# Ledger of designs, part 170: peptides against a protein of PDB entry 4Z5W

Target 1, 305 residues: chain A of PDB entry 4Z5W
Amino acid sequence: IPDVFLELNKLWYFSAQSNLFNGEMPRSLSNSRSISLLSLRNNTLSGQIYLNCSAMTNLTSLDLASNSFSGSIPSNLPNCLRLKTINFAKIKFIAQIPESFKNFQSLTSLSFSNSSIQNISSALEILQHCQNLKTLVLTLNFQKEELPSVPSLQFKNLKVLIIASCQLRGTVPQWLSNSPSLQLLDLSWNQLSGTIPPWLGSLNSLFYLDLSNNTFIGEIPHSLTSLQSLVSKENAVEEPSPDFPFFKKKNTNAGGLQYNQPSSFPPMIDLSYNSLNGSIWPEFGDLRQLHVLNLKNNNLSGNIP

## One batch from the design tools (peptide; made by RFdiffusion4, then SolubleMPNN)

Design b2_p24_4_s2 (from b2_p24_4, 9 letters changed)
Fold by OpenDDE base, seed 2:
Structure b2_p24_4_s2 (fold): chain B 305 residues (1-305), chain A 24 residues (1-24)
Amino acid sequence: as target 1 above (305 residues)
Amino acid sequence: SPPPPGFLTAYEPEENDPRIPPPP
């Protein structure tokens, strides 16, 4: 990418995604006062990520996902006072989340999916201080760590939580009950154990639940048959989606499904590939908005309602 | 056995992405 962004003093949107750009990010781009939206996703950019937050006063969205960047996570990003969305998916940091992210009050959406992030306990302890955090994607990190169940953790404004395919141990954490606005939860492809907690059915905005491919035991909580978002259409809060898309990765060579907005996900309960027992509740028939109920590969018994 | 379920990410999946075995 040429180092000409000083001349582009009116440029507010720069998208150069899905190209063959290599080398480092241009210094003039890292110092742009005009840029609001920056997407360099799916390139071969390298070197250390550096942004001059004192210069980049208009930066609101940063997508650097699927690049060959190296080194530490930029600890100065909280100084970008308007920065809301960060996508650092598929950047191999081999790092912990910086302590400075406790001060990241502008942050609304964060992805580190497959970014070799370590120490989930520290990550969640830091990120709970981000008062505006609505979307958090941490898939393919924290390999074989324990998902912290510390009840003091609070993500009050969290709408989307995705921590899939981490081989995480532990249980569904009680601190998620402090997120009453949660719409989407994916904890699939872990080693989570215990029972599915009944308080999940109290999350009145939860329309997408994936707990598949874990080691959950016991009965399906009857409270899941009363998820208000799946009973009635009235609670579909059109909230601003993150500026980055989501992808459903299948464990096949088939391409992933792209979802541009959380609202584009089919209303779903996936509890497949666990050790759940007991019956399928007939009251799942009350979930008039439910598109997908996946209970396959469990120890369920009785009649199908 | 049927193929294991998929999971959500925030990057474009590659066709050659390594198959993740189900947890043991």
Scores: peptide ipSAE 0.400, ipTM 0.847, DockQ to the pose 0.722
Fold by OpenDDE base, seed 3:
Structure b2_p24_4_s2 (fold): chain B 305 residues (1-305), chain A 24 residues (1-24)
Amino acid sequence: as target 1 above (305 residues)
Amino acid sequence: SPPPPGFLTAYEPEENDPRIPPPP
């Protein structure tokens, strides 16, 4: 990418995704005063990520996903006072989340999906201070770590939490009960154990629950049959979606399903591939908004209602 | 080429996916 962005003093949006760009990010781009949305996703850009937040006063969205960047996560990103969305998926950092992210009050949406992030305890302890954080995607990190259950963790405004395919140990953490606005929870493809907690059914906005491919035992909580978002169409005020799409990998070599918004996910309860026992509750029939109920590969018994 | 999945929300279980935890 040429170093010409100083001349582009009116450039608000730069999207150069899915090209063959290599080398470092241009210094003039890292110092752009005008740019609000920057997407360089799916290139071969390399070097360290550097952004001059003192210059980049209009930066609101940053998508650098699927590049060959190296080094640490830029600790100065919280100084980008308007930066709301960050997509760092598929950047191999081999790092912890910087302590400076405690001050990242502009942050609304963060992804580190498959970014070799380490220390989930530190990550969650830091990110809980981001009062405006609504979307957090941490899939394919923290390999074989323990999901912290510390009750002091608070994500009050969290709407989307995805921590899939981490081989995480532990239980469904009680601190998630402090997230009453949670709409989507994916903890699939871990080694989570214990019972599915009944308090999950108290999350009135929860329309998508994926706990599949874990080691959960016991009965399905009856409280899941009373998930308010799945009983009735509440007019969920569509909040502005993250400036980045979600993807669900399919088992087929076909590219994953793309979901441009969290609201585009089908209302779902997936508890498949666990060791759950007992009956299927007839009251799942009350979940009139539910599109997918997946209970396959469990130890369930009795009648199918 | 399919755009590389930016945000992976989930993988569907593949029978031979090395990320499938062993059965308990």
Scores: peptide ipSAE 0.289, ipTM 0.722, DockQ to the pose 0.149; fails the geometry check
Fold by OpenDDE base, seed 5:
Structure b2_p24_4_s2 (fold): chain B 305 residues (1-305), chain A 24 residues (1-24)
Amino acid sequence: as target 1 above (305 residues)
Amino acid sequence: SPPPPGFLTAYEPEENDPRIPPPP
């Protein structure tokens, strides 16, 4: 990428995603006073990520995902006082979340999906201080770690939590009950155990629940039949989505499904590929907004209602 | 049985990456 961004003093949006750009980010780009939205996703950019936050006073969205950047996560990013959305997916950091992210009050959406992030306990302890954090994607990190169950963890404004395919051990953490605005939860493809907790049915905004491919036991909690967002349409809060898309990886050679908005996900309960027992509750019939109920590959018995 | 449904990510799957040639 050429070092010409000093001349582009009115450039507000720079999207150069899905190209073949290589080398480092140009210094003039890292010092741009005008840029609000920067996307360099899906390139071959390299070197250390550096942004001059004192210069980049208009930066609101940063997408550097799927690049060959190296080194540490930039600890100065919280100094970018307007920065809301960060996508660092598929950047191999081999790092922990910086302690400075405790001060990241502008942060609303964060993805580190498949970024070789380590220490989930430290990551969640830090990120709980981000009071405006609504979307958190941590898929394909923390390999074989334990999902912390510390009740003091609080993500009060969290709407989207995705921590899939980490081989995480532990149980569904009680601290998630402190997230009453949660709309989408994906904890699929882990080694989570125990029972599915009844308090999940108290998450009145939860319309997408994926607990598939874990080691959950016991009955399906009856409280899931009372998920208010799946009973009535009234709670479909159209909130601003992150500036980055989501992808559902298919287990087939067919390309992943892209979802530009969390609201584009079908209302779903996926409890498939567990060791759940008991019956299917007839009261699942009350979930009039439910599009997908996936209970396959469990130990369920009785009649199908 | 078919494998479990896929999980959510925030990056293009490799099969959608224009830099990766289709398998032969």
Scores: peptide ipSAE 0.340, ipTM 0.766, DockQ to the pose 0.334
Fold by OpenDDE base, seed 4:
Parts: sequence; structure tokens; C-alpha cells
Structure b2_p24_4_s2 (fold): chain B 305 residues (1-305), chain A 24 residues (1-24)
Amino acid sequence: as target 1 above (305 residues)
Amino acid sequence: SPPPPGFLTAYEPEENDPRIPPPP
């Protein structure tokens, strides 16, 4: 990428994803006063990520995912006072979330999917201070750690939480009940145990629930048959989507489905590949908005209603 | 048994990475 961004004093949007760019980010780009949205996703960029937040006063969205960057997570990012969206997926940091992220009040959407992030307890303790955080993606990190159950954790504005494929131990954490605006929860492909908690059915905005491929036991909570977002259409909160896409990794040779916004996800309950027992509740028939009910590979019995 | 269900990520699947040559 050429070092010419100083001359581009009106450049607001720079999208150069899915190319073959290599080398470091040019210094003029890291100092751009005009750029609001920067996407360099899916390239071969290298070196350390450095952004001059004092210069980059218009930066609102940063997508550097799927690059060969190295070093630490930039601790100064909270100084980018307008920065809302960060995608650092598939960047191998081998790091913890910086303590400075406690001050990241502009942050609304964060992805570290497959970024070799460590210490989930510290990460969640830090990120709970991000009062505007709505989307958090932490898939393929924290390998074999324990999902913290600390009741003091509060993500009041959280709408999307994805912590899949971490081999996480523990239970579905009670602190998620402090997130009444939660719309999408993916905790699939972990080693989570215990029962599925009944309070999940009180999350009136929850339209997508993936707890598949865990070690959950007991009955399906009857409260899931009363998920208000799946009963009626009225609770579809149209909110600003993160500027980065989501992908459903299918274990089939069929290419991954891209979803540009959370609203593009089918309304779903996936409890497959657990050790759940008991019957399928007939009241699942009340979930008129439900597109996918996946209960396969459990110990369920009785009649299919 | 059918393969386990997929999970959500926020990066392109490897099959969509232009740096990975398509399978022959």
C-alpha cells in the first residue's frame, strides 16, 4: 500500500479487503485525519498495528482481520474517541486484552475471533467497562479455559455474544441474565456442563441461541418455549450492525455462509450434540418465528409433538 | 453421524481466503 494518505485529505472510506497487499500499514494511513472507515481485512499485511489516535480523529471503524500482523494489541485504541467497530479476527496476538480497554467508551463492536487471545476472565472483566459494547466475538480463543461465572460481570447493552469453539469449561454464566437486550448467543463447541438455565427464556430479545456441541444435561427449560422474540415479530430491534460480517463455519464442503448483519441470522434454537433428556415441549409450537430447531444427538425421549 | 453443527466466526472461512488457492 503506497504512503500517500497525507495527500488524500478528503478520504473518508478506504476499503481494500480481500486483496494481496503485503508489508506494513503505511505511516500516512496510520495518521489519516479524514478516514472514518478503514478495512484492510483478508490481506498479508505484517508488522505491528499502530494507529495515531491523536491524528485519526474521524476513525469509526477498523477492520484489520485475517492479516499477518504481529506484536501486542494496540493499547492506545481507546484514545480513538470515535472508534466504534474493531475487527481483529484471525490476527495471532498471543496476548490478553489490554487494561486500557476499560476506558473504551466508544467501542460498540469487537471481534477477536481466532486471535490467540488468552485469559477470558481478565478479558470479560475489562470489557464489561465498555458501556456501549453491543457485539462481542471471541470464538476460537481461550482454549480450555473456564468461562467465568462471576455474578458481578455486567454487559448491560450486549446484543451479540459469540464465544464458540474455545473448549471452555464451566456452566452457562448467570451474569448473562444482566444482558436483557441479548439477541444472539453462541456458546457452541465448548465443554460447558450443567443444566441449561431457565432464565435464558426471560431474554425477550433472544432470537438466536446456539448451545450445540457441549455437555449439557437435564431437561430443556420450558421457558425457552416463551422466548418473546420467537413468539412475535414486534421485538426485532433494528440497531446498527457491526461493520464486519459474520460467517457460519459449516463442517461440510459447502462454503461458509456470510451474514452481513445479525438480523440476517435465521431465528434459531440449536441444542444439538448434548446429553439433554426428557421430552420435547409441545409449546415449541408457540414459537411462530422460529426457523431452526435443532435437538439432534441428545438423550431426548417421548413423543415428538 | 452427521457432522457437528457449525459455529459463528467474524473472519472469512479458509475456502473464501483469496490467499489460499482453490482446490484443484
Scores: peptide ipSAE 0.333, ipTM 0.758, DockQ to the pose 0.328

Design b2_p24_4_s3 (from b2_p24_4, 10 letters changed)
Fold by OpenDDE base, seed 2:
Structure b2_p24_4_s3 (fold): chain B 305 residues (1-305), chain A 24 residues (1-24)
Amino acid sequence: as target 1 above (305 residues)
Amino acid sequence: SLPPPGFLTAYEPEENDPEIPPPP
């Protein structure tokens, strides 16, 4: 990418995603006063990520996902006072989340999916201080760590939590009950154990639940048959989506399904590939908005309602 | 038919992405 962004003093949006750009990010781009949205995802950009937050006073969205950047996570990003969305998916940092992110009050959406992030306990302890954080994607990190269950963790404004395919141990964490606005939860493809907690059915905005491919035991909580978002459409709060898309990775390398907004997900309960027992509750028939109920490969018995 | 099992990411899956190990 040429170092010409000083001349582009009115440039507010730059999207150069899905190209063959290589080398470092231009220094003039890292110092742009005009840019609001920067997307360079799916390139071969390299070097360290550096942003001059004192210059980049209009920066609201940053997508650098699927690049060959290296080094540490930029600890100065909280100084970008308008920065709301960050996608650092598939950047191999081999790092912990910086302590400075406790001060990241502008942050609304964060993705580190497949970014070699370490120490989930520290990550969640830091990120709980981001009062405006609504979307958190941490898939394919924290390999074989334990998902912290510390009840003091609070993500009050969290809408979307995705921590899939981490081989995480532990249970469904009680601190998620402190997120009453949660709409989407994906904890699939882990080594989570214990029972599915009944308080999940109290999350009145939860319309997408994926707990598939874990080691959950016991009965399906009957409270899941009363998920208000799946009973009635009236409570679908159109909230601003993150500026980055989501993808459902399939077991086969066949192309993932793209979802541009959380509202584009089919209303779903996936509890497949666990060790759940007992019956399928007939009251799942009350979930008039439910598109997908996946209970396959469990120890369930009785009649299918 | 139910969709095949999978998980959500915030990047486009590539053909060279590591195969997800089968469920245990």
Scores: peptide ipSAE 0.382, ipTM 0.813, DockQ to the pose 0.579
Fold by OpenDDE base, seed 5:
Structure b2_p24_4_s3 (fold): chain B 305 residues (1-305), chain A 24 residues (1-24)
Amino acid sequence: as target 1 above (305 residues)
Amino acid sequence: SLPPPGFLTAYEPEENDPEIPPPP
């Protein structure tokens, strides 16, 4: 990428996604006063990520995903006082979340999907201080770690939580009950155990629940038949989605389904590939907004209602 | 049985992404 961004003093949006750009980010780009949205996703950019937050006062969205950047996560990013969305998916940091992220009050959406992030306990302890955090994607990190169950963790404004395919141990963490605005939960493809907690049915905004491919036991909580978002069309306020898309990784090499907004997900309960027992509750028939109920590959018995 | 339909990410899956083996 050429070092010409000093001359582009009115450039508000720079999107150079899905190209073959290599080398480092140009210094003039890292010092741009005008850029609000920067996307360099799906390139071969390298070196250390550096942003001069004192200069980049208009930066609101940063997508550097699927690049060959190296080194540490930039600890100064919280100094970018307008920065809301960060996508660092598929950047191999081999690092922990910086302690400075406790001060990241502008942060609304964060993705580190497949970024070799370590220490989930530290990550969640830090990120709980991000009071405006609504979307958190941590898929394919923290390999074989334990999902912390510390009740003091609080993500009050969290709407989307995705921590899939981490081989995480533990149980469904009680601290998620402190997230009453949660709309989407994906904890699939882990080694989570215990029972599915009944308090999940109290998350009135929860319309997408994926707990598939874990080691959950016991009965399906009857409280899941009372999920208000699935009983009635709540006018889900179309809150601003993150500036990055979501992808459903299929088990087949067939291209993942792209979802541009969390609201575009089908209303779903997926509890498949567990060790759940008991019956299917007839009251699942009350979930008039439910599009997908996946209970396959469990130990369920009785009649299908 | 077909393995679970997959999981959510915030990057475009590549053809070379390691297949996660179905649960045993």
Scores: peptide ipSAE 0.368, ipTM 0.804, DockQ to the pose 0.664
Fold by OpenDDE base, seed 1:
Structure b2_p24_4_s3 (fold): chain B 305 residues (1-305), chain A 24 residues (1-24)
Amino acid sequence: as target 1 above (305 residues)
Amino acid sequence: SLPPPGFLTAYEPEENDPEIPPPP
C-alpha cells in the first residue's frame, strides 16, 4: 500500500480488504487524522502493528484480520479514544492481552479468533474492565487452558461471547450469570465438563446457545425451556452488529457461512456431541422462536415429545 | 458419522486453517 494518506486528509473510510497487499502498513495511514473506518482484512501485510492514536483521533473501527502481522498486540490502542471495533483475527501474536486494555472504555467489539492468544485468565481479568464491551470473540486461542470460573468476573454489557475450539477445560463459568444481556454464547468444541447450569435459562436475551462438542454430563436443565427470547417475538432484542463478520467454520470444505450480523443467526440451542442423559423436555415446544434444536450424539433417553 | 457441528469465528475460513479437532 503506498504511503500517500497524508494527501487524503478527508479520507473517512478506507477498505482495501481481500486484495494482495503486502509489506507494512503505510506510516501515513497510521497517522491519519481523518480515517474512521479502516479495513485491511485478508491481505499479506506484515511487520508490527503500530497506530499513532494521538493522530488517529477519528478511528472507530480497525479490521486487520487475516494478515501476516507480527510482534506484540499494540498496547497503546486504548489511547485511540473513539476506537470501538477491533478485528485481529488470524494474526499470529503469540501473546497475552495487554494490561492497558483495562482502560479500553471505547471498546465495544473485539476479535482475536485464531490469533495465538495465551492466558485466558489474564485476558478475561483485563477485558472485564472494558465497560462497553458487547462482543468478544476468542475462538481458537488458549489451547488446553482452563476456563476461569472466578465469580468476581463481570461482563455487564456482554451480548456476544464466542470462545470456541480452544480445548478449554473447566465448567460453564458462573460469572456468565453476571451478563444478563447475553444474546449469543458459543463455547463449542472445548473440553468443558460438569453439568449445564440451570441459571443459563435465566439469560432472558439468549437466543443462540452452542455448547456442542464438549464433555457435559447430566440432564438438560429444564430452565432452558423458559428462555424468554425463544418463547415470544416480543422479547426480540436489538442485536449488536459488530463491524466484522462472523463465520461458521465447518469440517467440510464447504465455505463457511458468512454472518454479517448476529441477527442473521437462527435462534438455536445446540447441545450435540456431549454426554447428556435424561429426557427431552416436552416444554421445548414452548420455544416458538427456536429454529434449531440440536441434541444429537448424547445419551438421552425416553420419548421424543 | 455425521460431521460434528461447526463453531463461530470472526475471519474468513481458509483451506490452511487448522483442522477442527475430532469430537472428544
Scores: peptide ipSAE 0.362, ipTM 0.812, DockQ to the pose 0.722
Fold by OpenDDE base, seed 4:
Structure b2_p24_4_s3 (fold): chain B 305 residues (1-305), chain A 24 residues (1-24)
Amino acid sequence: as target 1 above (305 residues)
Amino acid sequence: SLPPPGFLTAYEPEENDPEIPPPP
């Protein structure tokens, strides 16, 4: 990428995703006063990520995902006072979340999918201080760690939580009940155990629940049949989506489904591939907005309603 | 048909991505 961004004093949006750009980010780009949206996703950019937050006063969205960047997570990002969205998916940091992220009040959406992030306890302890955090994607990190159950953890404004395929141990954490605006929860492909907690059915905005491929036991909580977002359309809060897409990784190397917005997800309950027992509640028939109910590969018995 | 099991990410799945282990 040429080092010409100093001359581009009116450049507000720069998208150069899915190209063959290599080398480091141009210094003039890292110092751009005009850029609000920066996407360099899916390139071969390398070196350390450095942004001059004192210069980049208009930066609101940063997508550097799927690049060959190295080194530490930039600890100065909280100084970018307008920065809302960060996608650092598939950047191999081999790091913990910086302590400075406690001060990241502008942050609304964060992705570290498959970024070799370590210490989930520290990560969640830090990120709970981000009062505007709505979307958190941490898939393919924290390998074989324990999902913290500390009741003091509080994500008041959290709407999307994805922590899939981490081989996480533990239970569905009670601190998620402190997130009443939660719309999407994916904890699939872990080693989570215990029962599915009944308080999940009190999350009135929850329209997408994936707990598939875990070690959950006991009955399906009857409270899931009363999820208000799946009973009626009235509770679909259209909120601004993150500036990065989501992908459903399938077991087959067939191209992942791209979802540009959380609203594009089908209303779903997936509890498949667990050790759940008991009956299928006939009251699942009350979930008129539900598109997908997957209960496959459990120990369920009785009649199918 | 129910979609095949899978999980959500925020990057394009690649052929070289680690295979999702079969469910136990």
Scores: peptide ipSAE 0.381, ipTM 0.803, DockQ to the pose 0.539

Design b2_p24_4_s4 (from b2_p24_4, 7 letters changed)
Fold by OpenDDE base, seed 3:
Structure b2_p24_4_s4 (fold): chain B 305 residues (1-305), chain A 24 residues (1-24)
Amino acid sequence: as target 1 above (305 residues)
Amino acid sequence: SLPPSGFLVSYKPEENDPRIPPPP
C-alpha cells in the first residue's frame, strides 16, 4: 500500500479488504487524522501493527483480520479514544492481552479469534474493566487452558461471548450470571465438564446457546424451557452490531455461513455431542421463537415429546 | 464421524485452515 494518505486529509473510510497487499502498513495511514473506518482484512500485510492514536483521533473501527502481522498486540490502542471495534482475528500474535486494555473504555467489540492469544485468566481479568464491551470473540486461543470460574469477574454489558474451540477445561462459569444482557453464548468445541447450570435459563436475552461438543453431564436444566427471549418476541432494541461479520466455521473445508449481525443468528439451543442424560422436557414446546434445538449425540432417554 | 457442527469466528474460513480435531 503506497504511503499517500497524508494528502487524503478527508479520507473517512478506507476498505482494501480481500486484496493481495503485502508489506507493512503505510506510516501516513497509521497517522491519519481523518480516517474513522479502517479495514485491511484478508491481505498479506506484515510487520508490527503500529497506530499513532494521538493522530488517529477519528478512528472508530479497525479490521486487520487475516493478515501476516507479527509481534505484540499494540498496547497503545486504548489511547485511540474513539476506537470501538477491533478485529484482529487470524493474526498470529503469540501474546497475552495487554494490561493497558483495562483502560479501553471506548471498546465495544473485540475479536482475537484464532490469534494465538494466551492466558485466558489474564485476558478476562483485563477485559472485564472495559465497561462498554458488548462483543467478545476469543475462539481458537488459550489451547488447553482452564476457563476461569472466579465469581468476581463481571461483564455487565456483554451481549455476545464466543470462546469456542479452545480445548478449555472447567465448567460453565458462574460469573456469566452477572451478564444479564447476554444474547449469544458459544462455548462449543471445548472440554468443559460438569452440569449445565440452571441459571443459564435466567438470562432473559439469551437466544443463541451453543454448548455443543463438550463433556457436560447430568440432565438438561428445566430452566432452559423458560428462556424469555425464546418464549416471546421481545422487541430487542437493535443495537449497532460489530463492524465485522461472524462465520460459522465447520470442521470441513467448506466455507462457513456468514452472519453480518448477531441478530441474524437463528435462535438456537445446541447441546449436542455431550454426555447429557434424562428426558427431553416437554416444555421445550413453549419456546415459540426457537428455530434449532440440537440434542443429538447425548445419553438422553425416555419419550420424545 | 466428526460432528458437522461448527463454531463461530470473526474471519472467513479458508480451505487451507487447519482442521481441528473434535475434543475427545
Scores: peptide ipSAE 0.485, ipTM 0.847, DockQ to the pose 0.678
Fold by OpenDDE base, seed 1:
Structure b2_p24_4_s4 (fold): chain B 305 residues (1-305), chain A 24 residues (1-24)
Amino acid sequence: as target 1 above (305 residues)
Amino acid sequence: SLPPSGFLVSYKPEENDPRIPPPP
């Protein structure tokens, strides 16, 4: 990318996504006072990510996903006072989340999906201080770590939590009960154990639940049949507008389904590929908004309602 | 057994992406 952004002093939106750009991010771009939306995703950009937050006072969204950047996560990003959305997916950092992110009050949406992030305990302890954090994607990190169950953890404004395919151990953490606005939870493809907690059915905004491919045991909590967002259209919460596109990664090399619009997330309960026992509750029939109920590959018995 | 449903990511999955470990 040419170093010409000084001349583009009125440039508000720069999207150069899905090109063949290589090399480092231009210094003039990292110092742009005008840019609000920056997307360089799906390129071969390299080097260390550096943004002059004192200059980039209008920066609101940063998508650098699927690039060859290296080094540490930029600790100065919280100084970008208007920066709301960060997509750092598929950047191989091999790092922990910086402590400075405790002060990241502008942050609303963060993804480190497949970014070689380490220390989930530290990550969650830091990110809980982001009072405006609504979307957190940490999929394909923290390999074989334990999902912290510390009851003091609180994500009061969290709407979307995705921590899939980390081989995480532990249980469904009680601190998630402190997130009453949670709409989407994906903890699939881990090694989570224990029972599915009944308080999960008290999350009245939860319309998408994926706990598939874990080691959960016991019965399906009857409280899941009372998820208010799935009972009636009147309780249909405005679907989370993702600040970055989501994709469902499948085991088939076929291009994942793109979930670009809120309306692309089907109301879903996926508990498949666990060790759940007992019956399928007939009261799942009360979930009139539910599009997908996936209970396959469990130890369930009795009648199908 | 058919592989479980896929999981959510914030990038377009590519052929070079880590293989999803088989279900336990």
Scores: peptide ipSAE 0.466, ipTM 0.838, DockQ to the pose 0.707
Fold by OpenDDE base, seed 4:
Structure b2_p24_4_s4 (fold): chain B 305 residues (1-305), chain A 24 residues (1-24)
Amino acid sequence: as target 1 above (305 residues)
Amino acid sequence: SLPPSGFLVSYKPEENDPRIPPPP
């Protein structure tokens, strides 16, 4: 990428995703006063990620995913006072979340999917201070760590939480009940154990629940038949989606479904591949908005309602 | 037919991800 962004003093949107760009990010781009949206996703960019937040006063969205960047997560990003969305998926950091992210009040959407992030306890302890954080994607990190159950953790404004395929141990954490605006929860492909907690059915905005491929036991909580977002359409809060798409990774590397916004997700309960027992509640018939109910590969018995 | 179980990411899965073993 040429180092000519100083001359481009009116450049507001720069999308150069899915090209063959190599080398470092241009210094003039890292100092751009005009740029608001920057996407360099799916290139071969390398070196340390550096942004001059004192210069980049208009930066609102940053997508650097699927690049060959190295080194630490930039600790100065919280100084980018308008920066809302960050996608750092598939950047191999081998790092913890910086402590400075406690001050990241502009942050609304963060993804570190498959970024070799370590220490989930520290990450969640830091990120809970981000008062505007609505979307958090941490899939394919924290390998074999324990999902913290610390009751003091509080994500008040969290709408989307995805921490899949980490082989996480522990239980569904009670601190998630402090997120009453939660719309999407994916904790699939972990080693989570215990029972599915009944308080999940109190999350009135929860329309997408994936707990598949864990070690959950006991009955399906009857409270899941009362999920208000799945009973009635009236609870669909249209909020600004993150500036990065979601993809459903299937076991086959065959084309994943792309979802451009959380509202594009089918209303779903996936509890498949657990050790759940008991019956399927007939009251699942009350979930008139439910598109997908996946209960396969459990120890369920009785009649199918 | 129910879609196969899979998890969410913020990148295209085709972009050189390691094959995740099927659930047991």
Scores: peptide ipSAE 0.446, ipTM 0.803, DockQ to the pose 0.550; fails the geometry check
Fold by OpenDDE base, seed 5:
Structure b2_p24_4_s4 (fold): chain B 305 residues (1-305), chain A 24 residues (1-24)
Amino acid sequence: as target 1 above (305 residues)
Amino acid sequence: SLPPSGFLVSYKPEENDPRIPPPP
């Protein structure tokens, strides 16, 4: 990418996704006063990520996903006072989240999906201080770590939590009950155990639940038949969405389903590929907004209602 | 059989996947 962004003093939006750009981010770009949205996703950019937050006062969205950047996560990003959305997916950091992210009050949407992030306990302890955080994607990190169940963890404004395919151990964490605005939960493809907790049915905005491919035991909580968002239409998925789309990565290299907004997700309960027992509750018939109920490959018995 | 349920990510699965040959 050429170092010409000083001349582009009115450039508000720069999108150069899905090209073959290599080398480092140009210094003039890292110092741009005008840029609000920067996307360099799906290139071969390298080196350390550096942004001059004192200069980049208009930066609101940053997508650097699927690049060859290396080194530490930039600790100065919280100084970008308008920065709301960060997509750092598929950047091999091999790092922990910086302690400075405790001060990241502008942050609304964060993805580190498949970014070799380490220490989930530290990550969640830091990110709970981001009071405006609504979307958190941590898929394909923290390999074989334990999902912390510390009851003091609090994500009050969290709407979307995705921590899939980490081989995480532990149980469904009680601190999620402190997130009453949660709309989407994906904890699929882990090694989570124990029972599915009944308090999940108290999450009145929860319309998408994926607990598939874990080691959950016991009965399906009857409280899931009372999920208010799936009973009535009143819980429209409120915007804002993150500036980055979601993709359902299937095990088949067949193109993943793209979801541009959380509202584009089908209302779903996926409990498939566990060790759940007991019956299917007839009261699942009350979930009139439910599009997908997947209970496949469990130890369920009795009649299909 | 592998679970047909995928998991959610914030990148296209095809993006920089070395297992996907570039289009000819």
Scores: peptide ipSAE 0.460, ipTM 0.813, DockQ to the pose 0.313

